# Peptides against a protein of PDB entry 6J54, part 90

Target 1, 223 residues: chain A of PDB entry 6J54
Amino acid sequence: NENLFASFIAPTMMGLPIVTLIIMFPSLLFPTPKRLINNRTISIQQWLIQLTSKQMMAIHNQKGQTWSLMLMSLIMFIGSTNILGLLPHSFTPTTQLSMNLGMAIPLWSATVFTGFRYKTKTSLAHFLPQGTPALLIPMLVIIETISLFIQPVALAVRLTANITAGHLLIHLIGGATLALLNINTMTAFITFTILILLTILEFAVALIQAYVFTLLVSLYLHD
Target 2, 42 residues: chain B of PDB entry 6J54
Amino acid sequence: QFQFTGIKKYFNSYTLTGRMNCVLATYGGIALLVLYFKLRSK

## One batch from the design tools (peptide; made by RFdiffusion4, then SolubleMPNN)

Design b2_p9_8_s2 (from b2_p9_8, 6 letters changed)
Fold by OpenDDE base, seed 5:
Structure b2_p9_8_s2 (fold): chain B 223 residues (1-223), chain C 42 residues (1-42), chain A 9 residues (1-9)
Amino acid sequence: as target 1 above (223 residues)
Amino acid sequence: as target 2 above (42 residues)
Amino acid sequence: LDLLLALLL
C-alpha cells in the first residue's frame, strides 16, 4: 500500500519544494507568438485556443467574455498538467485535493460574487425554479442553497478523483503485468494490452476533465 | 404575460421579482428561527 | 446545470 501511493507524495529535492517548479513547467510549453505568421506548431496551438475560446464563450455576453483569458489559461494549465502527469513516475499536482480546492473555491466565489454584484435580482431568483408550487418554495430554496455550496466541492473532487483513479489503475495493471510475466506470458500480454488501452483512455480523461472544470466555472459565471 | 394581484403580485414563482421576494422571505424566516432558538437557549 | 453536473458524475 505504501508503494501504491508513493507517486502521490509531494517531491522535494535538497529540502526545497520542487513542486513549485513542476507546477510552473507546463507554462514553458506554450510560448507567446511574436510574429504575424508563426511557426506551424504555434499556429496550431493558437488555432486550438481560439476554437475552444469561441465554444466556451458563446454562452456569455460581452461582459462575461472578459473572463475568456482566465478561463483559457485555466484549461491550458489543467490540461497540460494532467497530460504530463501520465508520464511514468511523474507527479501530477492536480491529484492533490488541496490544489484543486485552491483553484475551485476562489473561482467559484468570484463567479458567485460577480453574479450578486451585477445581476442581483437574477442571482437571487435562481434559488427558486420558475413555476414551483407555493407549498414547496421554502424547502426548494433550502436545497438550492445547499446545492450552491456543494458546487466548489464537487468541482474539486471530480477532477481529483478522476485523475487519481486513473493513475491508480495504471499502476495496478502495470504491477499485475510485471507479476504475470514470470507466471504466464500469454496472460501478461493480455493485461499489457489492457494497460495500453487504459493509458489512451486516461489521456482522453485528462483533457475532458480539464474542459469540464473550466466549462462548469464558466456556467457558474453565466448565472 | 402573467398578471397577479394582491399578495401573489409580490410573492410568486413565475416572475423575477416574485421569485426574488420568495427567496428573501425564506432566508428571513430561517434567520428569525435561528435567532429565536439562540435567544431561547440563553 | 444540476442535471448536467449529475451526468458528469
Scores: peptide ipSAE 0.230, ipTM 0.832, DockQ to the pose 0.029
Fold by OpenDDE base, seed 2:
Structure b2_p9_8_s2 (fold): chain B 223 residues (1-223), chain C 42 residues (1-42), chain A 9 residues (1-9)
Amino acid sequence: as target 1 above (223 residues)
Amino acid sequence: as target 2 above (42 residues)
Amino acid sequence: LDLLLALLL
């Protein structure tokens, strides 16, 4: 079992953490545009960012749109790290719960506090769904309060679990294919096909999880 | 618009103000209970 | 929102 999780250990070299470099690496993949008409790759990136930005911020007013930069940077960061993590022997920082909590908790708290600061009445009213019978009000308020505090945890765990599970599956199926090469080549081929399909799925999952993470942060801001 | 009179005007689950007041009342009640038990334990 | 959250889990 330790061998399965060896890929999730934070990499160090000579006692120095390489994780910082890994975290910073995706930023190099997104250069700042200098021209009005950029290269095809940069243009596609900018187009995708614009599309995602429009979708993410469509639910927000002008005040909420001030978060666009942060949310877009977040989705780009998580998405890029998740995609890069699918490379063989790559370390994905988003598989670390500590990192995801480190992102989730501040962002969640910021959204909640922003809500309480500028939309106090609405935020307080959110603890009580509309139309609740009078006798259920105290219990429901408590439940909603607990639910609120679970949000950052769920946010972090969801991302961590989905990415980690995907990596584990890839490793397991990959290991199985290698083991079956000398046992049954036909079965190995089938397993390899499954691995390919799974890898494609994980690419999609990587992007979806980044989107979901950012979307939920945005939704918490919207309340 | 829901037309509530009396206490229901301030404490209802339909209006924004009513919902807010209910939440505040709930938290206030919990706080008072906690305070009561804290003082009782001394 | 809660239903959406549940589906996303």
Scores: peptide ipSAE 0.206, ipTM 0.838, DockQ to the pose 0.029
Fold by OpenDDE base, seed 4:
Structure b2_p9_8_s2 (fold): chain B 223 residues (1-223), chain C 42 residues (1-42), chain A 9 residues (1-9)
Amino acid sequence: as target 1 above (223 residues)
Amino acid sequence: as target 2 above (42 residues)
Amino acid sequence: LDLLLALLL
């Protein structure tokens, strides 16, 4: 059983936590543009960032547009870490719930406080859905309040669970493929094919989860 | 679009202000209840 | 928002 979760242990070298370096590594893949016409890689990155920024920030007013840099950096960070985590024998920091909580709680708190700071009436009104029957108002307000506090947890757990489950599944199918090589080559080939398809799916999931995480933070900001 | 009179004008689930007031009233009520039980226990 | 949240898991 330990072998299944060995890939999720925080790596250390000589007792020193190298997780910090792993977390910082994706930043090297996104160098700052220094030229008017950059190389193809940077140009593509900027194009993607521009597209995602336009799409995500379209719902925000000018004040919300201030968060564009933060949200874009967030999606790039989570996306890059998730993709890098799919490399063989790599460690994905976003599989650690502590990492995701460390991102989710402050960002959620910032969005909630920003909402209460600039849109107090609307933010308070969100605790009561429009058209609620009068008798259900007290109970529903309580439920909505609880729902608010569940948001950061759900945000972190969703990302963690999706990425972790994907990694776990890859390991399980991969292990099964290796085990079946000496038992039945035909079935091993089938499982290997499934592994390939699963890997492709996990690449998509990695990007989608990064997008969803960032999008939800953005939506909470907009309220 | 909505016409409210009396208390419903200030406490309703349709208008923004009404919803806000309902939320505040609910929180206030809960706070008072908690305060009541705390004072009663002492 | 709640519906979107539910849709997004």
Scores: peptide ipSAE 0.201, ipTM 0.840, DockQ to the pose 0.029
Fold by OpenDDE base, seed 3:
Structure b2_p9_8_s2 (fold): chain B 223 residues (1-223), chain C 42 residues (1-42), chain A 9 residues (1-9)
Amino acid sequence: as target 1 above (223 residues)
Amino acid sequence: as target 2 above (42 residues)
Amino acid sequence: LDLLLALLL
């Protein structure tokens, strides 16, 4: 069991936390453009940011679009960390529930408070769906209130569970392939094929989870 | 579009104001119940 | 939103 979860232990060197450096590393991959005509890598990055920004902010009005910088930075951070986490012997900070809660709770709180501040009537009205029978109003309001408080937890757990499960599965299948190499070459080949397909899937999941996390935060802001 | 009179004007599930008032009334009722049980326990 | 949440879980 220790071998299975060894990759999820926070790395330290000489008692110093390397996690800080790991979290800071993705920032080096996205340098700030300073030239009118940037390098191809930077241009591609800017293009991707613009595309995703247009898609994410399409549901927001001008006031909601003020959150564009924060949401785009969030998706890039989560996406980059998730992709880097698929490297061999790498540590993914997003597998730590504490980190994801640390992102989810403040962002969720900010969206909820922003909604109550600028759209008080609409925000309060969201606790009661339109057309609800009068007898069901109290119960439905309670359920909707509970649903609101589950949002940050669901947001954090979804990201953590998906990334963690993917890592575990890759490790298990990878370990199985190595073990089967000396037992049955045919079975090992099949397992290796599954590992490749799974790895491709996990790359997609890494990006999708980053997008979904950011999208849900955006939707909570939109109310 | 919706014409409500009397109590339905303030407490309805169709208008924003009505929905808001229903939510506030529900929270107020729950708060009063909690206060009642808290005061009763003392 | 609830349906999307259920699908994405």
Scores: peptide ipSAE 0.175, ipTM 0.838, DockQ to the pose 0.029

Design b2_p9_8_s3 (from b2_p9_8, 6 letters changed)
Fold by OpenDDE base, seed 3:
Structure b2_p9_8_s3 (fold): chain B 223 residues (1-223), chain C 42 residues (1-42), chain A 9 residues (1-9)
Amino acid sequence: as target 1 above (223 residues)
Amino acid sequence: as target 2 above (42 residues)
Amino acid sequence: DLLLLALLL
């Protein structure tokens, strides 16, 4: 069991936390453009950011588009950390629930408070769906209130669970393939094929979870 | 679009103001119940 | 709604 969860232990060297360096490393992969005509890598990055920004912010008004920088930085951060986490012997910070809660709770709180500040009537009205029968109003308001408070937890747990489960599966199937190499080569080949397919899936999941996390934060901002 | 009279004008599930008032009334009712039980327990 | 979407994703 220790070998299974060893990859999720926060790495330290001589008592110093390397986690800080790991979290800061993705920022080096996205340098700020300084020239009118940038390198191909920077140009591609800018194009991707613009494409995703237009998609994500299409649902927001001008005031909501003020959040564009924050949301785009969030998706780039989570996406890059998730992809880097799939490297061999790497540590993925997003597997830590504490980190994801640290992102989800402030962002959720900011969106909720922003909604109450600028659209108080609409935000309060969201606790009651339109057309609700009068007898169901109190119960439905309570359910909707509970739903609101579950949002940050669901947001953090979804990201943590998906990334953690993916890593565990890769380790388990990878370990099984190595063990089966000396027992049954045919079965080892089957498990190896599954491992390849799973690895491809986990790359997709890594990006999808970054997108979903950011999208849900954006939707909460939209009310 | 919807014309409500009487109490339904202020408490309805169709208008924005009506929905808001229903939510506030629900929270107010719950708060009063909690206060009642809290004061009764003492 | 958003809750359903959050549950499905």
Scores: peptide ipSAE 0.069, ipTM 0.858, DockQ to the pose 0.031
Fold by OpenDDE base, seed 2:
Parts: structure tokens; C-alpha cells; sequence
Structure b2_p9_8_s3 (fold): chain B 223 residues (1-223), chain C 42 residues (1-42), chain A 9 residues (1-9)
């Protein structure tokens, strides 16, 4: 079991944490454009950023669109780290709950406080769904309050769980394929096929989780 | 538009202001209860 | 709606 989770241990070198370098590495993959017409890779990246930005910020008013930079940086960061984490022997920082909480809590709190600051009436009214019977109002307000505080935790845990589970599955199936190579080659081939399909799925999950994380932060900002 | 009269005008689950007031009333009630028990425990 | 979306995703 320790071998299964060895990849999730924060890496250190000579007693110094190299996690900071790993976290900073994705930023190097996104150079700032200098030309009006950039390379194909950069152009595609910028196009994707524009599309995602347009999609995510479509639900926001002008004030909410001020968060565009932060939200886009967030999705790019999480997405890139998740994808890079699928490389063999790579450490994925987003598998660490502490990191995800470190992102979720401040962002959530910022959105909530922003809501209370500028949309006090709407934010307070959000604790009571429209059309609630009068007798259920106190209970429902309490439940909605609790739900609010669970949001950052759910946000962080969702990301952590999905990425971690994916890595574990890849490791398990990969280990099974290697073990079956000398036992039954046909079964090993089947498991290997599953591994490939799973890997493709995990690439999708990596991007989806980044999107979901950012989207939920955006939605919390919306209301 | 929902036309409410009396107390329902200020405390309803349909209007924004009504919902806000209900939430505030709920929190106020809870706070008063907590305060009551805190003072009683002394 | 938000809770439902959060549960779904």
C-alpha cells in the first residue's frame, strides 16, 4: 500500500522541497505573446484561452468580468498541472488536498465576501430559496448556511479525489499489466487496453476538473 | 408581482426583500437564543 | 441549481 501512495509524497531533494519548482513549471509552458501573429502553438493557446474566457465570463456582468484574469489563470494552472501529472514519475500538486484547499478557500471567501459587499440583498436572500413554505424557513436557512461553508471543502475534495483516484487507477492497472505479462499475455493485453483507455479518460478528467473547479468559483461569484 | 399586505409584505419567501428579512430574522432569532442560553448558563 | 450542478460535476 505504501508503494501505491509513494507518488503522492511531496518530493524533496537534499532536504529542500522541490514542490515549488514543480508548481512553477507550468507557467513556463505559456509564454507571453510578443507578435501580432504568433507561432501555431501559441496561437492555439491564445485561441483556447479566449474561447474559455468568453464562455466562462458570459454569465457575469461587467463587475464580474474583472475576475477574468484570475479565473483564466486558475483554469490554466490547474489544467496544466493535472495534465503534467499524468507523466510517469511526475508529482501532481493538485493531488494534495492542502494545495486545493489553499486555492479553494481564498477564492471561495473572496467570492462570498464580494457578493456580500456589493450584492448584500441578493446574497442574503440566497440563503432562502424562493417559494419556501413559511414553516420551513428557519431550517432551510440553516441548511443553506451549512451548505455554503461546505462549498470550499467540496471544491477542494472533488479536485483532489478525482485526480488522485485517476492516478491510483493508472498505477493499479499498470501494475496489473506488468504482473500479467509473464502469467497470461492475452489478459495482459486486455488490461493494457484498459490502461490506454483509462489514460485517455484521465486526460479528459484532468481538463474537466480544472474547468469544473474554475466554473464553480465563477458560479459562486455570480450568486 | 406578488402583492402582499401586512407582515407578509416584509417577511415572504417570494420577494427579494422578503427573503432577506426572513434570513435576517432567522439569524437574529438564533443569535438571541444563543445569547439566552449563554446568559442562562452563567 | 448551483447545488445540483456542484453535485453533478
Amino acid sequence: as target 1 above (223 residues)
Amino acid sequence: as target 2 above (42 residues)
Amino acid sequence: DLLLLALLL
Scores: peptide ipSAE 0.072, ipTM 0.856, DockQ to the pose 0.030
Fold by OpenDDE base, seed 4:
Structure b2_p9_8_s3 (fold): chain B 223 residues (1-223), chain C 42 residues (1-42), chain A 9 residues (1-9)
Amino acid sequence: as target 1 above (223 residues)
Amino acid sequence: as target 2 above (42 residues)
Amino acid sequence: DLLLLALLL
């Protein structure tokens, strides 16, 4: 059983936490452009960032556009860490709930406070959906208030659960494949095929979860 | 589009201002209830 | 709408 969760233990070297280095590593993959015409890799990265920024920030006003850098850096960070986590024998920081809560709570708090700061009337009105029957107003306001506080938790847990579950499935199916190699080669081949398909899916999930996390933060900012 | 009269003008679930007032009234009511029970316990 | 979206995603 310990072998299943061994990949989720925070790695240390000589008692020193190397998790910090692992978290910082994705930043090296995205160097700042220094030329008018960069190499193909940087150009593709900039193109992707431009596309995602245009798509995500289209719903925001000029004040919301100031968050573009933060949101783009967030999606790139989560996306890169999730993708790198799918490498063999790698550690994914986003599998740690503490990591994701560390991102979700401050970002959520910032969006909520920003909403109350600049759009107080609209933000307060969001606690009561439009068209609510009069008798349900007090109860629904309470529910919506609770829902607000669940948002950062749901944001962090969603990311953690999806990435962690994917890793667990890869380990389980991979382990099953190895075990079946000595029992039935045909079934082992089937499980291996499933493992390949699952791995492809997990690459997509890794990017989608990064996008969803960032998108929801953006939506909370917009209110 | 919506025409409200009386108290419904200020407290309704359709207008932005009305919704805001309903939320504030709800929070105020809860705060008063909590305050009442705290003072009663003392 | 946002809550529904957050729940669906």
Scores: peptide ipSAE 0.084, ipTM 0.861, DockQ to the pose 0.030
Fold by OpenDDE base, seed 5:
Structure b2_p9_8_s3 (fold): chain B 223 residues (1-223), chain C 42 residues (1-42), chain A 9 residues (1-9)
Amino acid sequence: as target 1 above (223 residues)
Amino acid sequence: as target 2 above (42 residues)
Amino acid sequence: DLLLLALLL
């Protein structure tokens, strides 16, 4: 059981927390362009950022579009960390609930407070759905208030659970494949095929969870 | 689009102002209930 | 809308 969760322990080297370096490493993969016509790799990268930015910020007005830089940096950070985390024997910071809560709570709080500051009437009215029967109003307002406070928890737990579960499944199926190689080679081959398909799925999940996390933060900002 | 008269003008689930007032009234009612039970227990 | 999206994902 200790071997199963060994990849989720925060790594240290010579008593120094190298977790900080691991968190900063994805930033090196996205250099800032300095030329009018950049190389092919940077051009494709900038094109993808522009496309995702246009799609995510289409819901927002001009004031909401000021958050585009932060939201795009967030999706690139979570996406890159999740993809790098699928490398063998790598540590994924987004498997730590503390990391995801550290992102979710401040961003959620900022969106909620921004809504109350600039759109107070609309934000307060959001606690009551339009057209509700008069007798259900008090109970529904309470439910919507509880729902609001569950949002940052759901945001963090969704990301943590999906990435952690993916890593555990890859580890378990990989371990089973190695064990079956000495027992039945044909069964081991089938299990190995499942492992490959699962790893491809986890690459997709890694990108989807990064997108969903950022999109939900963006939707909370819209109010 | 919606024309309300009397108390329904201020407390309704269809207009933005009406919804806001309903939410504030609900929070105010809960706060008063909590305050009542706290003072009664003392 | 947000709750529905959160439940489906």
Scores: peptide ipSAE 0.082, ipTM 0.852, DockQ to the pose 0.030

Design b2_p9_8_s4 (from b2_p9_8, 5 letters changed)
Fold by OpenDDE base, seed 1:
Structure b2_p9_8_s4 (fold): chain B 223 residues (1-223), chain C 42 residues (1-42), chain A 9 residues (1-9)
Amino acid sequence: as target 1 above (223 residues)
Amino acid sequence: as target 2 above (42 residues)
Amino acid sequence: TELLEALLL
């Protein structure tokens, strides 16, 4: 069990938390532009950010567009950390539920609070779907209230579970391929092929989960 | 727009104000129940 | 409804 979860242990060097440096590392990959016409890499990054920004903020009004910077920074952070975590023998901070809860709870609370501050009537009415029979109103309001409080937990767990499960599966299949190299080369080749396909899938999952996390936060803001 | 009369004007599941009032009424009812049990235990 | 669907998926 320890060998399986060894990759998920927070790394420390002489008792100092390297996790802080790992979390800060993705910020170095996105430098601020200085020139009017930047180099190819920065231009591509800005283009991608612009495309994703247009897609995500299309749902929001002018007031919601104020959150554009926060949402774009969030998706870039989660996406970059997830992709970097797929490097061999790397630690992914997003596999830690504590980190994801640390992001989900404040963002969720901010969106809910913002909704109640500016759209109090609409936010309160959101606890009751339109057209509900009169006898079911009390029960449905209770269920909707519970659902609201489950949102940050579900948001954090979804991200954590998907990334963690992917990493575990890659590790297990990778270990199996190495073990089978000396036993049966043909079977090892098959498992290696599966590993390659799985790694490609995990790259996609890494980006999708970052997008879903940010999108749900954005959607909660819009209500 | 829906036309409601009487108590249905204030407590309906179709209008925004009606839905809000229903939610507040349910929370108020739960709060009263909690208060009742708390006072009963003392 | 859209929020619920997005939450479940």
Scores: peptide ipSAE 0.232, ipTM 0.844, DockQ to the pose 0.028
Fold by OpenDDE base, seed 3:
Structure b2_p9_8_s4 (fold): chain B 223 residues (1-223), chain C 42 residues (1-42), chain A 9 residues (1-9)
Amino acid sequence: as target 1 above (223 residues)
Amino acid sequence: as target 2 above (42 residues)
Amino acid sequence: TELLEALLL
């Protein structure tokens, strides 16, 4: 069963980790604009970034809008890595839970600490919903505290699970299609059709997960 | 606007200040319980 | 309310 998870092994060349190069590669796909009227590809990229930035920053005040660069870089990084991960025989860093935790925990911590720093009263009040009966207050505060600490884990696991599951499904359905080519051509055609539809879905999932991850980080910042 | 008197003015589930105080009281109570059990062994 | 929305997403 090593073939199922072979694509998730961190690649090395001559004993040196090339994962660093793979993580840095998406940055080459987003060059900085130099002209007033840029190429069509750069113009589309800028347009998409502007639309997403306007949408995400609409819920934030002036102080929250300072996070625009961080959030836009995050969505571009996750989105680009997820899309590149759909290439054949590619390694997707976002399938590694360690990487996603490495992003989720610091960002979550930063949002929580920022909330406590600038909105201490509101942040503390969030541990107790309005209108809670007096007898349920201690238990509900504990539950809400636990819920807070689950957020970074859920954020990382959601991204990891969705991307990993998609890759596994493509691998399994692709393997089944190849196995059925010489057994039953009609069923192989059906599984191949499913594979195509699944691949299209995974492109959408790749972008959605990047958006959701960034949106949740932004939402935790806003509270 | 809710009008609270007495202890309910400081500890309530409707006002922002009241909710904050309830949370702080809960954490304080838990901290005291943990401290009590920690000091109970020695 | 916003925290609940974050949990539901």
Scores: peptide ipSAE 0.187, ipTM 0.846, DockQ to the pose 0.028; fails the geometry check
Fold by OpenDDE base, seed 4:
Structure b2_p9_8_s4 (fold): chain B 223 residues (1-223), chain C 42 residues (1-42), chain A 9 residues (1-9)
Amino acid sequence: as target 1 above (223 residues)
Amino acid sequence: as target 2 above (42 residues)
Amino acid sequence: TELLEALLL
């Protein structure tokens, strides 16, 4: 059982935490463009960022669009870390709840604070859905307030759970495949096929979770 | 579209201002209740 | 409502 969760332990080398280097590594994959006509890889990256930026920031006004750089960097960071985490024997920082909470709580607090600062009336009104019966108003306001504080937790847990579950499933199916190699080759082949399909799915999940995380932060900013 | 009269003009669940006032009133009420129980315990 | 739906995603 310990072997199953061993891949989620923060790696250390000679007692020094190398997790910091792992977190910083994705930044090397996205160099800043220095040419008018960049390499194909950089051009594709810029195109993807521009496409995602246009799609995600379309709901925001000019003030909200100031967050575009932060949100795009966030999605690129989470997406890259999630994809890199699917490499064999790699460590995914986003599998750590502490990491995701460390991102979610400040971003959520910033969005909520920004909302209260610039859209005070609308932000306060969001604690009471429109058309609520008068008798339910006090209770519903309390529930909506609690719901607000659950948002950063849900944001972090969603990302952590989805990525961690994917990794666990890959390890379990992979382990089962290895165990079945000496028992039933045909069943092992089926299990291996499932593993391949699962890994493909996890690549998609890795990107989707990055997008959802960033999108929800953006939506909280928009209120 | 919505016509409100009296107290409903300021406290309603349909208008933006009304919703805001309801939220503030709820928070104010809770704060007063907490204050009451805190002072009562002393 | 849209925010609530987004939270449920």
Scores: peptide ipSAE 0.202, ipTM 0.849, DockQ to the pose 0.029
Fold by OpenDDE base, seed 2:
Structure b2_p9_8_s4 (fold): chain B 223 residues (1-223), chain C 42 residues (1-42), chain A 9 residues (1-9)
Amino acid sequence: as target 1 above (223 residues)
Amino acid sequence: as target 2 above (42 residues)
Amino acid sequence: TELLEALLL
């Protein structure tokens, strides 16, 4: 059991947390553009950022578009860390619930407070769905308030669970393939094929989870 | 647009203002209840 | 509906 979760232990070197370096590493993969026409890789990155930016900010007003930088940085960070985490023997900070909560709670709080500050009437009205019977109003308001407070937790847990589960599956299937190499080569080949397919899926999941995380933060701001 | 008269004008689940007032009333009521029990216990 | 969709995602 401990062997399964060994990859999720925060790595330290000589008692110093190397996690800080791991967290900062993705930033090196996104250099700032200096030329009008950059390299193919940088241009593709910028194009992707622009596309995602337009997609995410399309639902927001001008005031909401002020969050574009933060949301884009968030998606790039989470996406890059998730992708890098698929490398063997790599540590993904996003598998740590503490980190995800550390991102989710402040962002959620900021969106909620921003909503209450600039759209007080609308924000308060969200606690009561339109058209609810009068007798159900108090209970529904309470439930909606509880739901609001669960949002950051759900946001963090969703990301953590999806990434962690993917890593666990890769580890399990990988271990199974190695174990079956000496037992049945044909079965090992099948499991290896599954591993490859799963790895491809996890690449997609890594990006999707990053997108969903940022999208939900953005959606909370839209409310 | 819904036309409400009387108390329903201010406390309705259809208009934005009405919904807001209902929420505030609910929170106010809960706060008063909590306050009442807190003061009663002491 | 939007909130519900957010919960489902």
Scores: peptide ipSAE 0.210, ipTM 0.846, DockQ to the pose 0.029

